# Ledger of designs, part 67: peptides against a protein of PDB entry 2Q3Z

Target 1, 272 residues: chain A of PDB entry 2Q3Z
Amino acid sequence: YVLTQQGFIYQGSAKFIKNIPWNFGQFEDGILDICLILLDVNPKFLKNAGRDCSRRSSPVYVGRVVSGMVNCNDDQGVLLGRWDNNYGDGVSPMSWIGSVDILRRWKNHGCQRVKYGQCWVFAAVACTVLRCLGIPTRVVTNYNSAHDQNSNLLIEYFRNEFGEIQGDKSEMIWNFHCWVESWMTRPDLQPGYEGWQALDPTPQEKSEGTYCCGPVPVRAIKEGDLSTKYDAPFVFAEVNADVVDWIQQDDGSVHKSINRSLIVGLKISTKS
Target 2, 254 residues: chain A of PDB entry 2Q3Z as posed
Amino acid sequence: YVLTQQGFIYQGSAKFIKNIPWNFGQFQDGILDICLILLDVNPKFLKNAGRDCSRRSSPVYVGRVGSGMVNCNDDQGVLLGRWDNNYGDGVSPMSWIGSVDILRRWKNHGCQRVKYGQCWVFAAVACTVLRCLGIPTRVVTNYNSAHDSNLLIEYFRNSEMIWNFHCWVESWMTRPDLQPGYEGWQALDPTPQEKSEGTYCCGPVPVRAIKEGDLSTKYDAPFVFAEVNADVVDWIQKSINRSLIVGLKISTKS

## One batch from the design tools (peptide; aimed at target 1 N175 L262)

Design b2_p29_4_s2 (made by RFdiffusion4, then SolubleMPNN; from b2_p29_4, 16 letters changed)
Fold by OpenDDE base, seed 2:
Structure b2_p29_4_s2 (fold): chain B 272 residues (1-272), chain A 29 residues (1-29)
Amino acid sequence: as target 1 above (272 residues)
Amino acid sequence: SLEQVPVGLEEAEKKKEEEEKKKLLEKLK
């Protein structure tokens, strides 16, 4: 996971799994320097350089910083996300073939956000940075990935008496979503949570005021320990959310129905 | 396409879903 510079990222849908080759390039010339710049422009460093630097020995701390800095939300981060197929003023997310070009563009333009990324691009760049910093990291793809916005572990749809969806869909299920898992000890948690930790650099929800996510032990997610920092409920919902239909009747009553046709979560971890 | 997109529930709702998708995606920018 640290030594592999090239790999595959899984995309598509649960029914039609696809992959693309990706150059992570963590050992390419200048990439380490760019990763260090990324750390030196993070909000915590700008606030208190000495404190930030003193904590960089912690993979937990660094992982959380990187998850926030790979996206340009809230900071001088690397990538701007876009999903509306309007990429004419930048590079289409689908055009990237590796992390190196993205990181070099970011640095060479004075740490200006690179246009554009989607989930796998965010994840891949995070993977490169974390590997470069000596943290074993892999990209993970989750098919039918839920985005829970209200932290209730549900994807909720409102329907009329005919079953038609009403109102705006605030919560949604992605065909796929990518994040990273990093190997680290968790001295900040109870024993047994060492190992793979989920980190999500795609700007979805704020964690402690910043668009970042994790690290959270994969074990905690599997065991349903939602009290485990960081962001366990959100990550849990990505892979385990239940889908609920709220059906409004003619009399104005609302009936709750579990939608069993929509199965959230099919996680695939990469080997490289 | 290999782009990340919302899963639609029903084919008949695709047009409405695209409009809703657009609004939602703007919030992520």
Scores: peptide ipSAE 0.380, ipTM 0.703, DockQ to the pose 0.276
OpenDDE base, seeds 1, 3, 4, 5: peptide ipSAE 0.361, 0.374, 0.374, 0.355; ipTM 0.719, 0.736, 0.694, 0.725

Design b2_p29_4_s3 (made by RFdiffusion4, then SolubleMPNN; from b2_p29_4, 16 letters changed)
Fold by OpenDDE base, seed 1:
Structure b2_p29_4_s3 (fold): chain B 272 residues (1-272), chain A 29 residues (1-29)
Amino acid sequence: as target 1 above (272 residues)
Amino acid sequence: SLEQVPVGLEQAEEKKKKEELEKLLKELE
């Protein structure tokens, strides 16, 4: 989880699981230096360098910073996400084979955002950075991963009488989503929450005003303790949300139906 | 697919959703 530089990332769908080889390369030349630059350009450092540096001994703090800095939202972060299959002005997310090239490009272009990433790219880069900083980390893939946008632990679809999705903004289930889990103690929490902590660097929802997510104890998610910082409800929903269809009738009434055909959450943790 | 895509939507709706998401993300940069 720290020493392994080569690994696999799981992709595809629940029915058709695929994987790709990935070079994390945390020990390659210059990568540690780039990770340190990443810390030195984070908003918290720019605001108060002394305070930021004093907190870098905390994997909780560092994990949250890295989660925010791997994406370029809100800051001089590493990657710009894109999902519309129009990647002509950059690099297709599907073409990356490792974190090293991405980090080097970011640094060599004056910390300009790298185009483009999707979930596994964000997760893989975060994994590399966290490993460089001495935090045991693994990439996690969750199939049928929910994106709850209103914090009600549901994925809600609005449908007309023909079953067609209505509305401009609907909640979403990804075929797969990737994030990382990092091993750390949680002195900021009650005893028993040490171990794997979920961190999500893909910009999905803001946490305390920044596109970051976690760390949240995997145990808390498993046990349904949604009061646990950080972002327990969101991460819980990614793996446990129920799907609800609101079906409009011809008379204007709305029928609520539990969608049992869309099963949220199939999490796979890697060994590397 | 190796690409991350929404499920449970028609192809046209899926594409629209992705485009909207991209727009939102750009606005939040």
Scores: peptide ipSAE 0.354, ipTM 0.708, DockQ to the pose 0.314
OpenDDE base, seeds 2, 3, 4, 5: peptide ipSAE 0.359, 0.339, 0.352, 0.360; ipTM 0.706, 0.698, 0.702, 0.716; seeds 2, 5 fail the geometry check

Design b2_p29_4_s4 (made by RFdiffusion4, then SolubleMPNN; from b2_p29_4, 14 letters changed)
Fold by OpenDDE base, seed 5:
Order: sequence, then structure tokens, then C-alpha cells
Structure b2_p29_4_s4 (fold): chain B 272 residues (1-272), chain A 29 residues (1-29)
Amino acid sequence: as target 1 above (272 residues)
Amino acid sequence: SLEQVPVGLEEAKKKEEEEKKKKEKEELE
């Protein structure tokens, strides 16, 4: 994992799995220095440099910082996300072939946010940074990935009496979503949660006031231990949310129906 | 499409991309 600079990222849909080659480039010239700059511009460093530096020996702490700093939300982070197909004032997310160019652009423009990223771009940059910092990391793709916005572990669709979806879909299922898993011990948790930890750098929901996610033990997600820090309910929902249809009738009554045709979660870990 | 899109919009996005490619091809002819 740490030594592999070239790899593949899985994309597409559950029915049509695709992959792209990606240059992680964690050992290319100057990339480690850029990763250190990323740490030195994080909000925790700016608030208290001595305290931040003293915690950089913890992969738990560093992982959480990196998940927040790969996106530019709330800080001087690396990437701005965009999904509306209007990329004319930047680079299309689909145009990137590696993390190196993104990180170099960010640094060379005074740590100004790079336009634009989507989930796999965020995940790939996070993977590069974490590997540079000596944390074994892999990119993960989850097909039919849920984004639960109200923390109820459900994806809810509102439908009229004809079954047509009404209003703006606040909650959604992505065709695919990417994040990273990093190998670390969890001395801050009960025994048995060492191993792969999920981290999500795509700005989806705020965790403790910042757009970051994890680390959360993959084991905790598999076992349904939602009390486990960090962000276990959100990550659990990405792979296990149930889909519910709320059907409104003409009389104003609402019927709840479980949608069994939409199965959330098909996770594939990238081998490297 | 290789884009991250909401479920149910994949076909629409694919169609849009196909139409765009078709138009670009027609403009080059």
C-alpha cells in the first residue's frame, strides 16, 4: 500500500464497474513537502501549533486532519467539489490522472483551492497524503452509496399518489462514492478496533463543526456499533441505509413503504 | 458515465454525453 505509487480507482455503477489508472505519486519530488505544508495550514495548527505538532505522531489525529484538509470547506484545503457539470472556470474532475498535479497546483498557487474534484479525486488525494505520512491507505469504492443528511439511517423519498418523486431530493444515493481506509491502531477505543479505519474527505456532512469524516473502525461498521468515534452512523448509512418511500395520498394521508428495489452499498477495496 | 451522479440520473447523463459527442462529430463534418 504505502510503496505503490500507481494504482486503479473503481468507478461506474454496480452493474457496470469501471476503473481508471491513477498516479498517487507519494514519493515524487516535493510531494512530501506539500503534505507537510497541508498540515501546517490546518486550523488546529493555526490555533495552537505546539499542540497540533505534538499530536502528529497519532495516525488517528492526522487522519482526521487530512480528511478535513483535502476539501477546502471551512479551511485552506486542497480541493473544491462540484457536481453540476459546469467546470469551465477550472479543471473537470474527470480530467485528473493523478494526485501530484493537484497537490502541486494547490501549493504553487499559495494554497488556494483547486477546481474541481468529485469523490474519487478527494479520496485519491487523501490516499496520497496519508501514504506520504507513512499511513498505509487504500481507496475504497462503494456502489449505490447513500448520503444520509438527517442522521436517521434512512434514505427517504417523497412520492405522490402516482409514485412520482416530489420535491428536491435532499437525501440521495450516489451511483458510486469513494473514500479511503487507513491501517492504524485505536488506543482511544476499546480493544479490538485496530486495523482498517474509514476516512472520508469528500465534503458531505459536518463532523464536530468541520467537513471531515472518520477515522471509524471498519469492524465497527460491519458489526453495527454506531457509538464508535468518529462518525459511525454516517459511514454506516453509506453502506447500509434503508430506502423508504413516503407516499402522499389525495386525502393528505401518508403511507410508509420500504423500497426493496434499491439496495444500498456494494463496497470494493482497491488492491495495491 | 464515470461521473459521480445520483442514482436514477445515470441514464440521463449518458444520453447527454452521447448527444454532446454526436453534436461535436457533426460540427467536425
Scores: peptide ipSAE 0.375, ipTM 0.744, DockQ to the pose 0.310
OpenDDE base, seeds 1, 2, 3, 4: peptide ipSAE 0.363, 0.364, 0.364, 0.361; ipTM 0.737, 0.736, 0.736, 0.735

Design b2_p29_5 (made by RFdiffusion4; failed a check: the pose's geometry)
Pose (drawn by RFdiffusion4):
Structure b2_p29_5 (pose): chain A 254 residues (1-148, 151-160, 170-248, 256-272), chain P 29 residues (1-29)
Amino acid sequence: as target 2 above (254 residues)
Amino acid sequence: SATAEEPLTGSGSGTLEVDNLLRKFKIYH
């Protein structure tokens, strides 16, 4: 989770899982310096640099800023999202085989966002950043499925959608800032919309808090709970509707 | 080869009440 520089990002569907190899490249030349630069341009550093550097004692703080800076609403984030099959301004999300070239591009262009990312690209870059800084991190994929004239599927068909698959990262750490027993894997979601409140979204939130439905636990627990849960009910006339099943075959490299 | 992240597809009919935060959906026919 710290030292291995290549891994797998799972894509495709719940029935036909694709394993896409990936070069996280966290120890390639210039990557650590780029990661330290990423911290020094984060909005919290601009607001109070002395405090920001002091808070870098915490993997919760760093994980939040590191993952949060990958797809940042501010112009100094690493990547810009796009899902309309129109990637001519720059580079397709399906083209990348690693996080390194994106990070280098980002540094060389005044820390401007690189076009374009999708969920697994953001998660992949977040993994590189956090592994470089020493926080054990893994990329995870969740699969969702539809069964087909449903209003539900029309509403979505025609960025907090429910997708065929969605990726994020998990990082390992204690949580002395929370009630006891929430140490371990924390979910960090670098996909785009920081929207409710706060400098960043989403996480870190303990995976256990998600499983337990303890949604008051910081940070951004409802956003991660919503990616692996959806409750759908019909009233034809009360009935459970399985036109949409969310939270299937959640996967990571062994 | 890599796969794009895609929306789920299907047609629709009826009344939909939506809670995007907790992903609770109510459908009336």

Design b2_p29_5_s1 (made by RFdiffusion4, then SolubleMPNN; from b2_p29_5, 13 letters changed; failed a check: the pose's geometry)
Amino acid sequence: SASLQEPLSGKGSGKLIIDLKYRKFEIYR

Design b2_p29_5_s2 (made by RFdiffusion4, then SolubleMPNN; from b2_p29_5, 13 letters changed; failed a check: the pose's geometry)
Amino acid sequence: GAELQKPLSGKGSGKLEIDLVYRKFKIYR

Design b2_p29_5_s3 (made by RFdiffusion4, then SolubleMPNN; from b2_p29_5, 14 letters changed; failed a check: the pose's geometry)
Amino acid sequence: SASLQEPLSGKGKGILKIDLKYRKFEIYL

Design b2_p29_5_s4 (made by RFdiffusion4, then SolubleMPNN; from b2_p29_5, 15 letters changed; failed a check: the pose's geometry)
Amino acid sequence: GASLQTPLSGKGSGILKIDEVYRKFEIYR

Design b2_p29_6 (made by RFdiffusion4; failed a check: the pose's geometry)
Pose (drawn by RFdiffusion4):
Structure b2_p29_6 (pose): chain A 254 residues (1-148, 151-160, 170-248, 256-272), chain P 29 residues (1-29)
Amino acid sequence: as target 2 above (254 residues)
Amino acid sequence: SQYPVGPSSEEIEKINEEKKKEAEEEAEE
């Protein structure tokens, strides 16, 4: 979770899982410096640099800023999202085989966002950043499935959608800032929309808080709970509707 | 690649509320 520089990012579908190899490259030349730069341009450092550097004692603080800076609403984030099959301005999300070239591109262009990312690209870059800084991190994929004239599927078809698959990261740490028993894997989601409140979204939120439905736990628990849960009911006339099943075959490299 | 399979949870809640209101109106009729 810290030292291995290559891994797998799972894509495809719940029935046909694809394992896409990836070069996280967290110890490649210039990557650590780029990561320290990423921290020093984060909006909290601009607001209060002395406090920001002091808070870097916490993997909760750093994980939040690190993952949060990958797809940042501010112009200084690492990547820009796009899902319309129109990637001519820059580089397709399906092209990258690693996080390193994106990070280097980002540094060289005045810390401007690199076009383009999709959920697994953001997660992959977040893994590189956090692994470089020493926070044990893994990329995770969740799969969702549809069964087909449903209004539900129409509403979606035609960025908090429910996708065929969605990726995020999990990082390992204690949570002295929370009630006891929430140490361990924390979910961090660097996909784009920081929207409800706060400087960043989404996480870190303990995986256990998600499983337990304890959605008052910081940070951004409802956003992560929504990626792995969806409750759909029909009233033809009360009935459970399985036209949409969310939270299947959640996967990570062994 | 990624494609949509369903709407967001809030939108799903709104769809459920609409379907329930329609069912109440029809039961009254």

Design b2_p29_6_s1 (made by RFdiffusion4, then SolubleMPNN; from b2_p29_6, 14 letters changed; failed a check: the pose's geometry)
Amino acid sequence: GQYPVGPSQEVIDKLNKEQEEKALEKLLE

Design b2_p29_6_s2 (made by RFdiffusion4, then SolubleMPNN; from b2_p29_6, 14 letters changed; failed a check: the pose's geometry)
Amino acid sequence: GQYPVGPSQEKIKEIQKKQKEEAEKKLKE

Design b2_p29_6_s3 (made by RFdiffusion4, then SolubleMPNN; from b2_p29_6, 12 letters changed; failed a check: the pose's geometry)
Amino acid sequence: GQYPVGPSQEMIEKIQKEQKEKAEKLLKE

Design b2_p29_6_s4 (made by RFdiffusion4, then SolubleMPNN; from b2_p29_6, 13 letters changed; failed a check: the pose's geometry)
Amino acid sequence: GQYPVGPSQEEIEKIQKEQEEKALKKLLE

Design b2_p29_7 (made by RFdiffusion4; failed a check: the pose's geometry)
Pose (drawn by RFdiffusion4):
Structure b2_p29_7 (pose): chain A 254 residues (1-148, 151-160, 170-248, 256-272), chain P 29 residues (1-29)
Amino acid sequence: as target 2 above (254 residues)
Amino acid sequence: SEEEREDLLEQLREEMSVGDAYEIEKQLE
């Protein structure tokens, strides 16, 4: 979770899982410096640099900023999202085989966002950043499935959608800032929309808080709970509707 | 065909609506 520089990012579908190899490259030349630069351009550093550097004692603070800076609403984030099959301005999300070239591109262009990312690209870059800084991190994929004239599927078909698959990272740490017993894997989601409140979204939120439905636990627990849960009910006339099943075959490299 | 099956598997790597992914899975099966 710290030292291995290549891994797998799972894609495809719940029935046909694809393992896409990936070069996280966290110890390649210039990557650590780029990661320290990423921290020094984060909006909290601009607001109060002395406090920002002091808070870097915390993997909660760093994990939040690190993952949060990958797809940042501010112009100094690492990647720009796009899902319309129109990637001519730059580079397709399917093309990348690693996080390194994106990080280098980002540094060389005045810390401007690199076009383009999709959920697994953001998660892959977040893994590289956090592994480089020493926070044990793994990329995770969740699969969702539809069964087909449903209004539910139409509403979605025609960025908090429910996708065929969605990726994020989990990082390992204690949580002295929370009630006891939430140490361990924390979910961090670097996909775009920081929207409800706060400088960043989403996380870190303890995986246990998600499993337990304890959605008052910081940070951004409802956003992560929504990626692995969806309750759908029909009233033809009360009935459970399985036209949409969310939270299947959640996967990571062994 | 084997080529068409492989193209559909590669199509599923892209993020899309769950409805479209369901149609592709039916073609694969």

Design b2_p29_7_s1 (made by RFdiffusion4, then SolubleMPNN; from b2_p29_7, 13 letters changed)
Fold by OpenDDE base, seed 4:
Structure b2_p29_7_s1 (fold): chain B 272 residues (1-272), chain A 29 residues (1-29)
Amino acid sequence: as target 1 above (272 residues)
Amino acid sequence: SEKEKEELLNELNKQMHPGVAAEIEKKLE
């Protein structure tokens, strides 16, 4: 998990799973220096360098910082996400074959955001950075991945009178979503939550004011312990959310229906 | 065609709404 520089990332859909080769390249020349720059430009360092540096011995702290810095939201982070197929002013997310080029571009352009990424790109870059910093990390793919926007553990679709989903008002389930899991102890939690921790660098929701997510024990998610920091409800919803349809009736009334056809969550962890 | 199938599969490698994914999947079946 730390030593492998090449791996596979799973994409596609639950019915059509595809893997792509990815060069993580955590040991390539200059990558460690770039990772250190990433830490040195994070908002917490800029606010209080001494405090930030004193906490870098904690993989929990570092993991959370990296989760926030891999995306360029709210900071001088690495990647700008885009999902609308308009990539002409940058690099298509689908064209990347490794993390090294992305990180080098970021550094070489004065820590300017790299255009563009989607979930697997964010996850892969985070994986590279975390591995480079000595944190065992793997990329995880979740098919039919839910994005809960209101923290109610439900994915809510609004449907018109014709049964058509009103996309602008509805929450999202992705065909797939990628994040990372990192191995660490959790001295900040009750005993038993050591092991794999989920971290999500894709900017989806703010956590404590920053687009970051985790670390949260995979065990906590599995056991349904939503009180566990960080962001347990959000990560839980990604893999376990129930789907609800709000159906507008002809008379203007709205009917709530449980959608049993959409099953959220099919997680695949990469074995390195 | 195999080429068309490959193109459709490549589209599924993007993150998308389940409805769009389902449409692509139907074309692949």
Scores: peptide ipSAE 0.431, ipTM 0.915, DockQ to the pose 0.587
OpenDDE base, seeds 1, 2, 3, 5: peptide ipSAE 0.416, 0.387, 0.423, 0.416; ipTM 0.910, 0.902, 0.912, 0.911

Design b2_p29_7_s2 (made by RFdiffusion4, then SolubleMPNN; from b2_p29_7, 14 letters changed)
Fold by OpenDDE base, seed 4:
Structure b2_p29_7_s2 (fold): chain B 272 residues (1-272), chain A 29 residues (1-29)
Amino acid sequence: as target 1 above (272 residues)
Amino acid sequence: SEEEKKKLLEELNKQMHPGVARELEEKLE
């Protein structure tokens, strides 16, 4: 989890699972220095360097900072996400084979955001950075992964009178989504939540005003404890959300229907 | 063809809506 520089990331769908090789490269020349630069350009450091540095001994704090800094939303972060197949002014997310080139490009261009990433790219870069910082980390793939936008633990689709999904009004389920799990103690929580913590560097929702997510104990998600920090309801919804269809009728009435055909969540954790 | 199947699988490795993914899966089956 810390020493392995090469691994696999799972993609595709639940029916067509595919793994790709990925070079995490956490021990390659200059990568640790880039990870330290990432910490030194984070908004919390820029606001109060002394306070930020004093908290870097906490993997909880560092994990949350890295989650926010791997994406370029709200800061000088590493990657810009794009999902519309228009990659001509950058690098296609599908073309990356490792984290090293991404991190080097970011640093060499004055911490300018690298174009482009999707979930596995964000997760892989976060995994590299966290491993560089001595935090045991693995990439996780979740098939049929929900993105709850309103914190109600439901994925809500709006359908017109013809049964067509109104995409602009509907919440999203991804065919797959990737994030990371990091091993750490949680002295900031009640006893029993040490172990794997979920962190999501893909910019989906804001947490405390920043596009970051976690750390949240995997145990808390498994047990349905949504009161624990950070972002337990959001991560819980990614793997457990129920799907609801709001069907507009010809008379303008709206009917609520539980969609049992869409089952959210099939999580695969990597062994290395 | 095997080449077409490969292209479909590569496309499926992107994040997308379940409906789009299902259409790709149906072509692969």
Scores: peptide ipSAE 0.399, ipTM 0.908, DockQ to the pose 0.594
OpenDDE base, seeds 1, 2, 3, 5: peptide ipSAE 0.384, 0.393, 0.385, 0.372; ipTM 0.902, 0.906, 0.904, 0.899

Design b2_p29_7_s3 (made by RFdiffusion4, then SolubleMPNN; from b2_p29_7, 11 letters changed)
Fold by OpenDDE base, seed 4:
Structure b2_p29_7_s3 (fold): chain B 272 residues (1-272), chain A 29 residues (1-29)
Amino acid sequence: as target 1 above (272 residues)
Amino acid sequence: SEEEKQKLLEELNEQMHPGEAAEIEKKLE
């Protein structure tokens, strides 16, 4: 989880699973230096360098910083996300074959955001950075991944009398989503939550005012302990959200229906 | 064709909404 420089990332859909080779390249020349630059340009360092540096011994702290800095939202982060198939002014997310080129481009252009990434690109870059910093990390893929936007652990669709989804901002279920899991102790939590911690560098929701997510114990998610920091409800919803349809009737009434055809969450963890 | 199938599979490697994914999956079945 620290020594492997090449691996696979899972993509596609639950019915059509595909993997791609990825070069993490955490030991390639200059990559560690770039990771250190990433830490030195993070908002917490810029605000208080001494405090930031004093906390870098904590993988919990570093993991949270990295999850925020891999995306360029709210900071000088590495990647700009785009999902509208208009990539002409940058590099298509599907064109990347490794993290090294992305990180080098970011650094060589004065820490300017690299265009473009999607979930697996964010996850892969985060994995590289965390491994460089000595934190065992793996990429995780979740099929039928929910994005809970209102923290109610539900994906809600509004439908007309014909069953057609209404509104432009329906809560989203992705065909797949990728994030990372890092191995660390959690001295900031009650005993028993050491082990794999979920971190999500894809900008989806703000956590404490920043587009970052985690770390949260995988065990807490599995056991449904939503009180556990950080961002347990959001990560829980990604893998366990229920889908609810609000169906408008002919008389104008609204009926709540549980959608059992849309099953959220099919998680695959990589072994390397 | 096999080429068309591969193209559709490549499209699924991009994140998309359930409806879009379902349309591609139907073509692959």
Scores: peptide ipSAE 0.329, ipTM 0.885, DockQ to the pose 0.584
OpenDDE base, seeds 1, 2, 3, 5: peptide ipSAE 0.240, 0.253, 0.230, 0.254; ipTM 0.840, 0.845, 0.833, 0.846; seed 2 fails the geometry check

Design b2_p29_7_s4 (made by RFdiffusion4, then SolubleMPNN; from b2_p29_7, 11 letters changed)
Fold by OpenDDE base, seed 2:
Structure b2_p29_7_s4 (fold): chain B 272 residues (1-272), chain A 29 residues (1-29)
Amino acid sequence: as target 1 above (272 residues)
Amino acid sequence: SEEEKEKLIEELNKQMHPGDAAEIEKKLE
């Protein structure tokens, strides 16, 4: 999880799982230096360098910073996400084969955002950075991954009497989503939450005003402890959200139906 | 064709709504 430079990332759908080779390259020349630059341009460093530096010994702190800095939202982060298939002014997310080129491009262009990424690209870059910083990290893929936008642990669809989805499909389940899990102690939490911590660098929701997510103990998610820092409800929803269909009848009445056919969450943890 | 299947698989490697994914899956089956 620290030493492996080559690995696989799982993509596709639950029915059609595909893996792609990925070069994490955490030990390639200059990559560590780039990771340090990433830390030095983070908003917390810019606000108070001394405080930021003093906290870099904490993998919890560093993990959260990296989660925020891998995306370019709100800061001088690495990657700009795009999902609309318009990649002509950059690099298609599907074209990347490793983290090294992305990080080098970011640095070489004065920490300008690299175009473009999707979830696995964000996760892979985060994995590289965290590994460079000595934090054991793996990429995780979750199929049928929920994006809870309103913190209610539900994915809600509005349907007409014929079952057709109405309105904006803003609350979305992804066919798949990738994030990282990092191994760390959690001295900031009650005993027993050491181990794998979920971190999500894909800009989905803001946490404390920044597009970042985690770290949250995987154990807490498994046990349903949603009070656990950081972002437990969001991560929980990614893997466990219930789907609710609001069915509007001809008379204007709305019926709530739990959609049991759409199962959220099928998590695959990588070995590398 | 194998080429068509490969294209569909590539499309499925993008993040998308499950409904859209399901349409691709139907073509792959």
Scores: peptide ipSAE 0.372, ipTM 0.886, DockQ to the pose 0.593
OpenDDE base, seeds 1, 3, 4, 5: peptide ipSAE 0.382, 0.298, 0.107, 0.349; ipTM 0.889, 0.860, 0.688, 0.880; seed 1 fails the geometry check

Design b2_p29_8 (made by RFdiffusion4)
Pose (drawn by RFdiffusion4):
Structure b2_p29_8 (pose): chain A 254 residues (1-148, 151-160, 170-248, 256-272), chain P 29 residues (1-29)
Amino acid sequence: as target 2 above (254 residues)
Amino acid sequence: SFTDEEMKAITEKYAEEGSIKELPIGTDP
């Protein structure tokens, strides 16, 4: 979770899982410096640099900023999202085989966002950043499935959508800032929309808080709960509707 | 471990299938 520089990112579908190899490259030349630069351009550093550097004692603070800076609403984030099959301005999300070239591109262009990312690209870059800084991190994929004239599927077909698959990261740490018993894997989601409140979204939120439905636990628990849960009910006339099943075959490299 | 060429070949194969496209739920590739 810290030292291994390559891994797998799972894509495809719940029935046909694809394992895409990936070069996280967290110890490649210039990557650590790029990661320290990423921290020093984060908006909290601009607001109060002395405090920002002091808070870097916390993997909660750093995980939040690190993952949060990958797809940042501010112009100094690492990647720009796009899902319209129109990637001519830059580079397709399906082309990358690693996080390193993106990080280097980002540094060389005045810390401007690199076009383009999709959920697994953001998650892959987040893993590289956090593994480089020493926070044990893994990329995780969740699969969702549809069964087909449903209004539900139409509403979605035609960025908090429910996708065929969605990726994020999990990082390992204690949570002295929370009630006891929430140490361990924390979910961090670097996909774009920081929207409700706060500098960043989404996480870190304890995986246990998600499983337990304890959605008052910081940070951004409802956003992560929504990626692995969806309750759909029909009233033809009360009935459970399985036209949409969310939270299947959640996967990570062994 | 994998070389750049191996990783590219695997990625290109799947990309041509369209099977690694992130799509809205229910949308065909």

